# Peptides against a protein of PDB entry 2FGR: the designs that were tried, part 28

Target 1, 331 residues: chain A of PDB entry 2FGR
Amino acid sequence: SSVTLFGIVDTNVAYVNKDAAGDSRYGLGTSGASTSRLGLRGTEDLGGGLKAGFWLEGEIFGDDGNASGFNFKRRSTVSLSGNFGEVRLGRDLVPTSQKLTSYDLFSATGIGPFMGFRNWAAGQGADDNGIRANNLISYYTPNFGGFNAGFGYAFDEKQTIGTADSVGRYIGGYVAYDNGPLSASLGLAQQKTAVGGLATDRDEITLGASYNFGVAKLSGLLQQTKFKRDIGGDIKTNSYMLGASAPVGGVGEVKLQYALYDQKAIDSKAHQITLGYVHNLSKRTALYGNLAFLKNKDASTLGLQAKGVYAGGVQAGESQTGVQVGIRHAF

## One batch from the design tools (peptide; aimed at target 1 R284 F331)

Design b2_p15_4_s3 (made by RFdiffusion4, then SolubleMPNN; from b2_p15_4, 12 letters changed)
Fold by OpenDDE base, seed 5:
Structure b2_p15_4_s3 (fold): chain B 331 residues (1-331), chain A 15 residues (1-15)
Amino acid sequence: as target 1 above (331 residues)
Amino acid sequence: SEAEEEELLRLILSR
C-alpha cells in the first residue's frame, strides 16, 4: 500500500472590532484562507478497476499547537472505488456539504465564508451545522457527461438527547452538473437533532452554481435551513451568497463575496461582505489578507469566524469588522 | 509521482 502524508498550516494575525461585550479582539488566528490540517491517505489497486482507499484528516491549530488535542474529525474514511464511483464508510463531509460548499469562494473557512451551513437553532447535536456526520455511509457517482450525484446516510445509533432518540441521523444527497466552466447543484438533507431536549428535524435545501469566465469566476448559493420543532414553531433561515473571484497578475487572486442571512425566527437579517486577496509565493505557499464586514440588523447577533481569536457573536444589531493577514503553507 | 503530488495539492487547496 502507498501512504501519503499531506497538510496545510495556515496561521494569521486577526482582528475583530467587537466581541459580545463590544470590545475588540486581536491575536494569532488559524485557518484564514484554508483550514489547517494534517492528513494521511492511501490507495490500493485491487485489480479489475477496483481500488481500496483510506483517508484520515484532522484540523491543526497553529496558534496553540493543538492544545485541545488532535483527532481525525475532518475525515476518517475507508473506501472502495471503481467504474461504479466511490463508496465511503466513516466520518466525512456529508454529501450535501461536500458539494455545495465548493461554491464558497472562501473555502468554508476564515472570516469570509458563506455561513449558511450553521446551527441556527441551538441544536444539541454535534454536527447540527450540516457539514459532517459520524457513522456515515456515502456514495458518489462517476461523472456522466457532466451529471453527477452523491448520497449519504448516517446512523443515529439510538443517540438520545432529552426525549429525542434519533440524534445524528442524516439522510441527504445532491445532484449536479459539472461541465467545463459551468457547475450547478441541488442538495437536500435532513438531520435528526434536539432543541431544548425535544426532537427536531434540521431540513436543508441548497442550490449552488458557478461559472468560470477565465478572467473571472462567479459563484452563488441559495439555501434554506429549517429546524422543525414539534413545539415552538420552526426556526428558519434563508441564506444567499454571491461572489466573484479573478486572477491578478498571474500570482494573485482577488475575491469579493456578499452573503445575506434572513433569520426568520427573529425577523432579523445579517449582511456579510468580504474582500480577500491571496498572493502565491509558490504553488505551496501564499500570503493572504481578508477584510470582512458583518452588519447585524434588529435581533441578529452573528459574528465573523476569526478562528483562534474570536468566533462568538456580537450584541444585537451591532456591526463587526474583521481582518486576517496570514501565511498558508501546503505540504 | 510528481503528477499525483500536484493533484493532491490541488485537491487540498480547493477546500
Scores: peptide ipSAE 0.468, ipTM 0.917, DockQ to the pose 0.521
OpenDDE base, seeds 1, 2, 3, 4: peptide ipSAE 0.459, 0.458, 0.475, 0.459; ipTM 0.914, 0.914, 0.918, 0.914; seed 3 fails the geometry check

Design b2_p15_4_s4 (made by RFdiffusion4, then SolubleMPNN; from b2_p15_4, 6 letters changed)
Fold by OpenDDE base, seed 3:
Parts: structure tokens; sequence; C-alpha cells
Structure b2_p15_4_s4 (fold): chain B 331 residues (1-331), chain A 15 residues (1-15)
């Protein structure tokens, strides 16, 4: 058996020009290029091509030293893997988010990421962003000539909120084609939650694709999230993303990503554009900078996620500018 | 060594 201690410490100076009161916020933030984490993982060869694995991973908040404590809510899995693929038991990324967030050039963190994986409807479930689930069983296929898939089911364990009695149930999966420079995927998921104490289905469909041209990479996402409520009608968001990245001088990477969030229930759009740069000082240490613009229209109140500084919304129809400059170290 | 480190770091730097 092996046990590996691993992690990332990513800390930045961050600024946003508007909070919910219209005031600026600035300070020391976390997870601007990669989510800061501490983890333990290991494998055991069981023979015959079968392996056991474990993975325990929690988020690190370097600005406050994890003042609220530490947990393994990022991942806490035991697995079996082999020629059949991998089965995982425990809290993890749900298969849909695990695959479809791979097209996000900002690594699903900081002020630049695709924000489509969100609780759009004031869902009362803990994981109504569609990113992770408790009580999860997942299966991932091998890659067969480019084709691969993942499936997951999370037990609700009869968790109740108001009159909803299946909160936290997840069912979902993806199919993908990953071959050389091309990646393309379709993900489908349904999660049971509550809104206003009433049973609600969070339905999600996501298409992703990327192509690596060597000199640059293009990536795109199309997503629809729909909270189906028994009363008050559906809360639907269509999210779109297009991004490009390119290596710079052999040690740097520049990234540009645009996203549009069409929030149908409030007939309001938000536009996000982010420029990022990563400068590798080594394989483990990088400097980075992000510059993001978020333009809310009409009733939209979205905010950039400057974790550790300000991650709240803004006033309806307000625009927000964010900056992060930081250090990422991986160990 | 380099390839093993690159593979390790790719996993660590995963989302």
Amino acid sequence: as target 1 above (331 residues)
Amino acid sequence: DDEAEDAYLAEVLSR
C-alpha cells in the first residue's frame, strides 16, 4: 500500500470594486488559480489488475488558517479500480461536474470560472450547485478508443426539508469522447432538493468541448439548469462559455474566458469576461493574476467569487470588477 | 522522474 500526502496552498491579494452595498472590498483571499487543499490518498495492488484506493481531501483557507475547521468535504472516497474502470464510494464530485468542469479554463475556482454549476433557485439542499454529493456511488469507465462515461447515484437517506422527503438524491452521468486534441462530453443530472420547503427537481444538461491546437486551446460549455418547482413555475438558467488559452514563452499561460448566464425566471442576463495569466516559477510554484468583469443586467445580482475577500452578490443590474494576484504552491 | 512528477502534479492540480 502507499499513502501520499498532497496539497495546494493558493493565496492572493484580491479586490472587487462593488459588494452588495456598492462598496469596494479588498484583502487576502484564497484559491484564485486552484482550490487550496490538503489531502491523503493511496492505493493497494490487490493483484490481477485490481487496485483498492482511498482519497481524503479538504479545502484549505490560508488567510485564516482554517478557523472554521478542517473536513474532507472535497472528497472522501474508497475505490476499486481495474480493467473495468473505477467504482467509488463516498462524497466526491458528481460525475457530471467532474467531467464537465474540465472544460473550464479557470479550474472551477477564483473570479474567472464558469459559474453555471450554481444554486440558481435558493435551493435548500447543501449541494444544490450540482458539484458534489454525499452518499455517492460513482462508476467511471475506461477509455475505449476515445469513448468514456461516468455514472453516479447519491442516496437521499430520507433527508427532509419542509414537505420534501428525498433531498440530496442525485442521479446523473456523462458520455464523452477524449482522443488526442479533442474532448467532447454530454452530461445529464437530476438532483432532488427543496425550494421554499417544497420538493424541487434540479435538472441539468451540459455540453462541453475543447480542442488543443498546440499553440492555443479552445474550450466551450453549454448548460441548462432547471429547478422544477410545484408552485411558482420553473427557475431556468441557460449558461454559455467560450474560452481560449495559450502558452507564453514556455513558462507562462494566458487565458481568456467569456460566459453568459441567461436567467430566465427573472428575464435577466449576466456577462462575465476574465483574463488570466499564470507564470510558472517551477513545476510546483506559480504566480498568477486574474482580471474579471461581471456585467449584470436588469434583476441579475451575480458576484465574482473572490474567496476569502468577497463572494456575495451585487445590487441588481450592477457591474463588478475583480482582481486577484497570488501565489500557488503544490506539494 | 519528470514524467512521474508531471503525472503526480496533474492529479494534485485537478479541479
Scores: peptide ipSAE 0.617, ipTM 0.954, DockQ to the pose 0.917
OpenDDE base, seeds 1, 2, 4, 5: peptide ipSAE 0.612, 0.612, 0.617, 0.598; ipTM 0.953, 0.953, 0.955, 0.950

Design b2_p15_5 (made by RFdiffusion4)
Pose (drawn by RFdiffusion4):
Structure b2_p15_5 (pose): chain A 331 residues (1-331), chain P 15 residues (1-15)
Amino acid sequence: as target 1 above (331 residues)
Amino acid sequence: TSFNFGADISTLSNA
């Protein structure tokens, strides 16, 4: 049995060459290599291989001292685990995002990550990016011979917005194969939401795979996200990503990732290329840099996510360049 | 039962 207090402070200077008005922005931001966080977790051995766990974790914003207030919105779970796998109760990553975001070489943070888990349709739910859910129960199987799966159900508790009386409901899961060097997963999920006050399903299918050759790792993601309005109409987005990473000179790591976002509702595509470098001063402390180029075509207005500096959109069809340089310290 | 300060970063999930 044990109890652990832990966290990460990841703070950076960051710059984007344009915002929604076309002006550059620069400043002190956060979470460029790993999401800054503070948390408490524990595991209690109950005998017979059965364990009870808890996990409370919230995001840290070092640039402003968590000015909006600290919370445990990253994860707030209690669990039982054993030879049967693990059951968790509480707010957490839903199984689809927990497993599939592991294929993103930029750890789903900073200006370089895969942007597929986002609110493409301005859905009115609390978690229309498909990442986390309130009122979540999840089951995770053991890994037998490489095969493993996860399932989750989040209760809507009759949250009502317009004609949607089940806002926030999540049903989803994944199947996967993980043997060390090779990993592959297929995730499927549906959330209930509303768009402009009209009931809408958020359907998501995601495939991810990676192979770690040792000298380098190749990873990729494919995703379709469809917001399907009950009375008709949909906002559909296909997202693609391929990336590679490699160790450089012991202590160093280089990463490169290309992504494409095909936004069918506006008949527009955006392309992104991101180069990253991580230099480890220790197992706990790293300096890092990220350089990203995002090209919007036609009506696309996507912007790089320089958390704490600028994470809004840009003018339609504009290209945007961004940089982050910072330090990550885990404790 | 032991109390610990700090954790291995590889045990932490993305996002």

Design b2_p15_5_s1 (made by RFdiffusion4, then SolubleMPNN; from b2_p15_5, 9 letters changed)
Fold by OpenDDE base, seed 4:
Structure b2_p15_5_s1 (fold): chain B 331 residues (1-331), chain A 15 residues (1-15)
Amino acid sequence: as target 1 above (331 residues)
Amino acid sequence: MEFLLGEDPETLPPA
């Protein structure tokens, strides 16, 4: 049996030129290249190819020393694994996000990531971004000649909001092909939530693909999220992403990613473009910089997620520029 | 029980 203590401390200086009032924000932020974390994980060989596992992981906020506390909300699982794959019990990334966020060249964090995994509808559930779930059972297949899949179900445990009585229920999964330079996946999920105290289904379909050409990697996402409401019609967003990354000088990586968020309920689009650079000082330590531009059109109010500095929206139709420069250290 | 410190950054799960 083993236990591994692990983590990442990622802290940056961040700037955004506009907040909701049109004012600039700047300061010390966190998790600009990778989410800062502290974790414990381990395995026990049970014999016969069966293993037990655990994983406990929480977010670290290096700017304030976790003033709001520490928890294992990133992952808190116990697992059995073997030739059949892996079964996980506990809070985790839902299978759809676990797989489909892997196509995000900005690692689903900082000011550059694909923002499609979002609460688009003022959903009242805790995880209405579709990223994680409480009370989750997950199953992941082995890789069979490239083919793999993951499935999950989260219990609502009769959580109620207004007239909604199944808040937090998740069902979803993905199918994928991962072989050599190619990865491609289809994910489907439904989550029960509430909007305005009324039962709402968050339906999500996501296609992802990447190809590593050696000299560069291309990655793409296509997503539709629908908050299906009984009253007021669906809140639908179509999100698109295309990104490229390339190694630079053996110790660097440059990233460029574009995303479009077509917010159908408000007939408004947002365009995000991010340039990133990572400079590896060692295997464990990197410097990084991100430069992001977010153009909101019409009624769109999206903001870049400069965690620790400003992660709110902007005025309708306003553009926002964000910068992060930081250090990532993995231990 | 073996206690290990650190992980391989290349094996970090996404997000």
Scores: peptide ipSAE 0.171, ipTM 0.811, DockQ to the pose 0.815
OpenDDE base, seeds 1, 2, 3, 5: peptide ipSAE 0.125, 0.074, 0.148, 0.055; ipTM 0.797, 0.771, 0.822, 0.752; seed 3 fails the geometry check

Design b2_p15_5_s2 (made by RFdiffusion4, then SolubleMPNN; from b2_p15_5, 9 letters changed)
Fold by OpenDDE base, seed 3:
Structure b2_p15_5_s2 (fold): chain B 331 residues (1-331), chain A 15 residues (1-15)
Amino acid sequence: as target 1 above (331 residues)
Amino acid sequence: MEILLGEDPSTLPPA
């Protein structure tokens, strides 16, 4: 049996040129290249190819030293694994986000990531971004000649908000083909939530693909999220992403990613373009820089996620430019 | 029981 203590401390200097008042914000932020974390994980060989596992992981906020405390909300699972794959019990990434965020070249963090996995409708559930769930059971298959899948179900445990009585229920999964340079996946999920105290279904479909040409990698996402409300009509967003990354020498990586968020309920689009660079000083330590531009049209108010500095929206139809320069250290 | 400190960050989920 083993236990591993691990973590990442990622801290940056960040700037955004506009907040909700139209003013600039700057300071020390967190998690620009990877989410800062502290974790414990371990395995026990049970014999016959069966293993037990555990994983406990929480977010670290290096700028304030976790002023609000520490928890294991990133992951808190116990697992059995073997030739059949892996079964997990506990809070984790839902299978759809775990797989489909892997196509985001900005690692679903900082100012550059694909922002499609979002609470588009002011959903009142804690995880209405479709990323994680409480009370989750997950199953992941082995890879069979490239084909693999993951499935999950989260219990609502009769959580109520207003007239909604099943808040937090999740059902979802993906099918994928991962073979050599090619990866492709289709994910489907439904989460029960509330909007304005009314029962709402968050439906999500996501298609992802990537291909590694050696000299460069291309990646793409197509997503539709739909918050189906009994009153007020559906809140639908179509999100698109296309990105490229390439190694620079033996120690660097450059990334360029474009995303479009077509917010149907407000008939408004947002365009995101991000340029990133990572410079590996060692296997564990990197310097990085991100430059992101977010153009909101019409009623769109999206903001870049400069965690620790400013992660709010902007005025309708305003553009926002963001910069992060930081250090990532893994231990 | 073996206690290990640190691992390759490339093996970790991104976010």
Scores: peptide ipSAE 0.095, ipTM 0.818, DockQ to the pose 0.850
OpenDDE base, seeds 1, 2, 4, 5: peptide ipSAE 0.072, 0.065, 0.092, 0.061; ipTM 0.796, 0.791, 0.810, 0.793; seeds 2, 5 fail the geometry check

Design b2_p15_5_s3 (made by RFdiffusion4, then SolubleMPNN; from b2_p15_5, 8 letters changed)
Fold by OpenDDE base, seed 2:
Structure b2_p15_5_s3 (fold): chain B 331 residues (1-331), chain A 15 residues (1-15)
Amino acid sequence: as target 1 above (331 residues)
Amino acid sequence: TEFYLGEDPATLPPA
């Protein structure tokens, strides 16, 4: 059997020119290039091609030393794997997010990522962003000539909010083709939640694709998220992303990503454009910089996610500029 | 049980 200790510490200096009051914010932030984390994982060979595994991983907040505590909310799974694939029990990325966030060139963190995996409504569930789930059982197939899939179900355990009685239930999965330079995936998911104390379904459909041309990589996402409410109408967001990355010399990578969030319930759009650069000082250590522009139209109030500095919204129709410069160290 | 420190960061999930 084996146990591996691993982690990433990513800390930055961040700036946004507007908060909810229209004032600038700046300071030391976290997770600008990769989410900071501490993890333990291990495997045991059970013979016959069967393996047991565990994975415990929590987020690290370098700016305050995890003042709010440490937990394993990133992942806390036990697994069996073999020729049949892998079954996981425990809190984890839901299969849809695990696969479809892989097309985000900013690794679902910092001020540049695709923000489609979001609580677009006032969802009262703990994981209404569709990223992770408690009480999750997941299954991942092997890769069969490129084809692969993942499925998951999370038990609600009769969690109630208001009149909603199945909060936290998740069902979802993806199908994908990963072969050489090409990746393409389709994901479908539904979560049960509550909005205003009333049962609400969070439905999500996501298409992703990427192609590595060697000299550059292109990646894209198309997503619809719909909070289906019995009263007040559906809250629907169509999110789009297109990104490109390219190696620079032998040690650098430049990234450019655009996203559009068409928030149908408020008939308002937000545009996000991010330029990023990563400079590898070693295999484990990198410097990085991100420059992001977020334009909210009409009633949109989205804010860039400068974690540790400011991740709130802005006034309706306001634009926000964000900068992160930091160090990422993996161990 | 064998203990290891670190891994290839490229193999870590992005989210």
Scores: peptide ipSAE 0.269, ipTM 0.837, DockQ to the pose 0.829
OpenDDE base, seeds 1, 3, 4, 5: peptide ipSAE 0.220, 0.170, 0.238, 0.018; ipTM 0.810, 0.800, 0.807, 0.552; seeds 3, 4, 5 fail the geometry check

Design b2_p15_5_s4 (made by RFdiffusion4, then SolubleMPNN; from b2_p15_5, 9 letters changed)
Fold by OpenDDE base, seed 1:
Structure b2_p15_5_s4 (fold): chain B 331 residues (1-331), chain A 15 residues (1-15)
Amino acid sequence: as target 1 above (331 residues)
Amino acid sequence: MEFLIGEDPETLPPA
């Protein structure tokens, strides 16, 4: 049996030129290139190709030393694995998020990531961004000649909000083909939640693909998120992403990513473009810089996610510029 | 039980 202690400390200086009042924000932020984390994981060989596993992981906030506490909300699983794949019990990334966020060249963090995995409708559930779930059972297949899949179900445990009686129930999964330079995936999910105290289904469909040309990688996402309310119209967002990355001089990586968020319920679009650079000082330590532009149109109020500095919205139709410069250290 | 410190950062999930 083994136990591994691991983590990342990622801290940056961040700036955004506009907040909700139109004022600039700047300071020390976290998780600009990778989410800062502390984790414990381990395995036990049970014989016959069967293994037990555990994984406990929480987020680290280097700017305030986790003043609000530490928890294992990133992942808290026990598992069995073998030739049949892996079964996990506990809070984790839902299968759809785990697979489809892998196409985000900005690692689902900082000011540059694809923001499609979001609570678009003021959903009242704790995980209405579609990223993680409590009370989750997940199954992941082996890779069969490139083909693989993952499935998950989360129990609502009769959680109620208003008249909604199944808040937190998740069902979802993906199918994928991963072979050499090519990756492609289709994910489907439904989560039960509430909006305004009324039962709402968060339906999600996501298509992702990437191809590594050696000299550069291309990646793309197509997503529709729909909050289907029992009373009132659907809140639908179509999100699109296209990105490219390339190694630079053997020690660096440059990334460029564009995303479009077509928010149908308010007939408004937001455009995000991000340029990033990572400079590896070692295998464990990197410097990085991100420059992001977010253009809101019409009633759109989206903001860049400069965690630890400002992650709120802006005024309707306003544009926001963000910068992060930081250090990432992995241990 | 073996206790290891120092995960390979390239093997970690990005999110």
Scores: peptide ipSAE 0.125, ipTM 0.794, DockQ to the pose 0.792
OpenDDE base, seeds 2, 3, 4, 5: peptide ipSAE 0.118, 0.132, 0.061, 0.086; ipTM 0.795, 0.826, 0.753, 0.777; seed 3 fails the geometry check

Design b2_p15_6 (made by RFdiffusion4)
Pose (drawn by RFdiffusion4):
Structure b2_p15_6 (pose): chain A 331 residues (1-331), chain P 15 residues (1-15)
Amino acid sequence: as target 1 above (331 residues)
Amino acid sequence: SFSDAVSASLDDLFS
């Protein structure tokens, strides 16, 4: 049995060459290499291989001292685990995002990550980016011979927005194979939501795979996200990503990632290339840099996510360049 | 203790 207080402070200077008005922005931001966080967790051995666990974790914003207030919105779970796997109750990453975001070489944070888990249709639910859910129950199997799976159900509790009376419901899961160097997963999920007050399903299918050669690792993601309005109409987005990472000189790591976002509702594509470097001063402390270029075509207005500096959109069809340089410290 | 753990973290950060 044990109890652990832990966290990460990841703070950076960041710059984007344009915002929604076309002006540059720079400042002190956060979470460029890993999401800053503070948390408590524990594991209690109940005997016979059975364990009880808890986990409370919230995001830290070092640039403003969590001015909007601290919370445990990253994860707030209690669990039982054993030879049967693990059952968790509470707000957390849903199984599809927990497994599939592991294929993103930029740890789903900073200006460089895969943007597929986002609210493409301005859905009105609390978690229309498909990442986390309130009122979540999840089951995770053991890994037998490489095969593993996860399933989750989040209750809507009759949350009502317009014609949607089940906003926030999540049903989803994944199947996967993980043997160390090779990993592959297929995730499928549906959430209930509303768009402009009209009931809408958020359907998501995601495939991810990676192989770690040791000298380098190759990783990729494919995703279709479809917001399907009950009365008709849909906003569909296909997202693609291929990336590679390699250790450099012991202590160093280089990462490169290319992504494409095909936004069918506006018949427009956006392309992104991101180069990253991580220099470890210790196991706990790293300096890092990220450089990203995002090219919007046609009506696309996507912007790089320089958390704490600028994470809004840009003018239609504009290209945007961003940089982050910072320090990550885990404790 | 908490104090020792904070000190160890600061020592590692500024090492």

Design b2_p15_6_s1 (made by RFdiffusion4, then SolubleMPNN; from b2_p15_6, 12 letters changed)
Fold by OpenDDE base, seed 3:
Structure b2_p15_6_s1 (fold): chain B 331 residues (1-331), chain A 15 residues (1-15)
Amino acid sequence: as target 1 above (331 residues)
Amino acid sequence: SLAELLEEALAELYA
């Protein structure tokens, strides 16, 4: 058996020009290029191609030294893997987010990522952003001629909120084709939650694709999220993303990504544009900078996620500009 | 539109 200690410390100086009061915020933030983390993982060869594994990973907040504590909420899994693929038990990324966020050129981190995986409806469940789940069983197939898939189910364990009695139940999966420069995937998921104390289904469909041309990579996402409420009507958001990245001078990467969030329930759109640059000082250490612009229209109140500085919303119809400059170190 | 297609797909899947 083996055990590996691993992690990332990513800390930045961040600025946003508007908070919910219209005031600027700035300071030391975390996780601008990659989520800061500390983890343990290991494998045991059981023979015959079968392996056991474990993975324990928690988020690190470098700006405050994890003042609120440390946990393994990023991932806490035990697994079996082999020619059949991999089965995981425990809290993890749900299969849909694990696969479909891979098309986000900002890796679902910092002020530049695709923000479609979100709690759009004030869902009362802990994971109503569709990213992770407790009590999760996941299965991932091998890659067969490019084709692969993942499936997951999370038990609600009779968690109740108001009149909702199945909060936290997740069922979802994806099918994908990954071959050479091409990747494409379709993901579907449903999560049980509550809004206003009433049972609500969070339905999600996501299509992703990317192509690596060598000199540049293009990536795209199309997503619909629908919170199906018994009272008050559905809360639907259509999210779109298009991004490009390119290597620079053999040591850097530039990224440009646009996203549109069409929030149907409030008939309001938000536009996000982010320019990012990563400069590799080594295989383990990088400098980075992100510049993001978020334009809210009408009743939209979305905010950039400058973690550790300001990650809240803005006033309706207001635009927000964000900057992050930081250091990422992996170990 | 793509949005309409997605809506239709969701309707079929989650009906």
Scores: peptide ipSAE 0.015, ipTM 0.552, DockQ to the pose 0.010
OpenDDE base, seeds 1, 2, 4, 5: peptide ipSAE 0.012, 0.013, 0.009, 0.010; ipTM 0.528, 0.558, 0.522, 0.524

Design b2_p15_6_s2 (made by RFdiffusion4, then SolubleMPNN; from b2_p15_6, 12 letters changed)
Fold by OpenDDE base, seed 5:
Structure b2_p15_6_s2 (fold): chain B 331 residues (1-331), chain A 15 residues (1-15)
Amino acid sequence: as target 1 above (331 residues)
Amino acid sequence: SLEELLKEALEELYA
C-alpha cells in the first residue's frame, strides 16, 4: 500500500486589456500553465495483477488561499485496475475530455487553451462544459498495439431543474490509437442538462490527433457541440484547433496554438491565437509566459480565461489581448 | 512587437 501527497502551485501575474466594460484588468491569477491542485492518491496491490486505488484532488487558488473553500471536485475516485484496464468510481474527468483535451498544447488551462469544451448554451447543469461529471463510472482499456478506449456513464440521480428530470446524466467514450509519435482519437458524448428550465441534450463529437516529429510536435482538434433544445432551436458550435510545440535549448518549450470557434446559433466566429513559453528551472519548478489574442466577430463575446483576474466576456465583436507570467511548482 | 505579430497572424487566418 502507498499513499502519496502531491500538488501543483501555479500563480501568475496576468493582464487582459479589455473586460465587459472595455476596461483593462490585471493582478495575481492562478493556474496559467497547469491547474493548481492538492491531492492524495494511493494504491494497494491485491495480488494476481489486481490493484485498488484512490485519488482525491482539489483545486488550489494561490491568489486568495482558497477563500471559497477546498473540495475534491477535480477528482474523487476509487478504482480497480489490472490487465483488464481500469474501472473508476467517483467524480472525475469524463473519458471524452480526459483523452481529447490531451491534444491541447496549453493543457486546458490559462489563457491559451482550446476552449471548445464549454457551456455554449447557458446550460444550468453544474458540468455543462463536458469536462467532469458527478456520480461517474469510467472504464479505460489497456493499450492493445496502439488501440485503446475509454467509456463513462454518470447517473443523474433524478436531479431536476425546472421540468428537466435527468440533469447530470452523461454517457460517452472515445477510441484512440496511440503508438510512438502518433496519437489519434475520436470521442462521442451526450450529457443531459437544462436550458431555461427545459430538458436539453448536450451532444459532443471530437476528433483529435498529434504527431511528435522530435524537433516539434503538431496537434489538432475538430469538435462539434450541440445543445438540443425543444424551444428556441439547437445551439451548435464547431470548434477547430491547430497547434505546434518545440523544445528550446533543452530546458524550455515554445508553443503556438490557433483556435476557431464557429458559433452557429449567433452566426458568429471567434479566433484565438496564443504563444506560450515554459522555462524549466528544475524538474519541479518552471517559469512561464503566455500571450494570447482573441478576436470576436459579430455577436461573439468570448473572453480569455485569466483565472483569478478576469475570465468573463467582452463586448460583442471586440478583441481581447491577454498576458500571463508566472511560476509553476510541482511537489 | 510579439503582440503585433500575433495579431497579424490572426488576421491572416481569419476567414
Scores: peptide ipSAE 0.017, ipTM 0.471, DockQ to the pose 0.016
OpenDDE base, seeds 1, 2, 3, 4: peptide ipSAE 0.007, 0.007, 0.007, 0.008; ipTM 0.507, 0.524, 0.539, 0.516

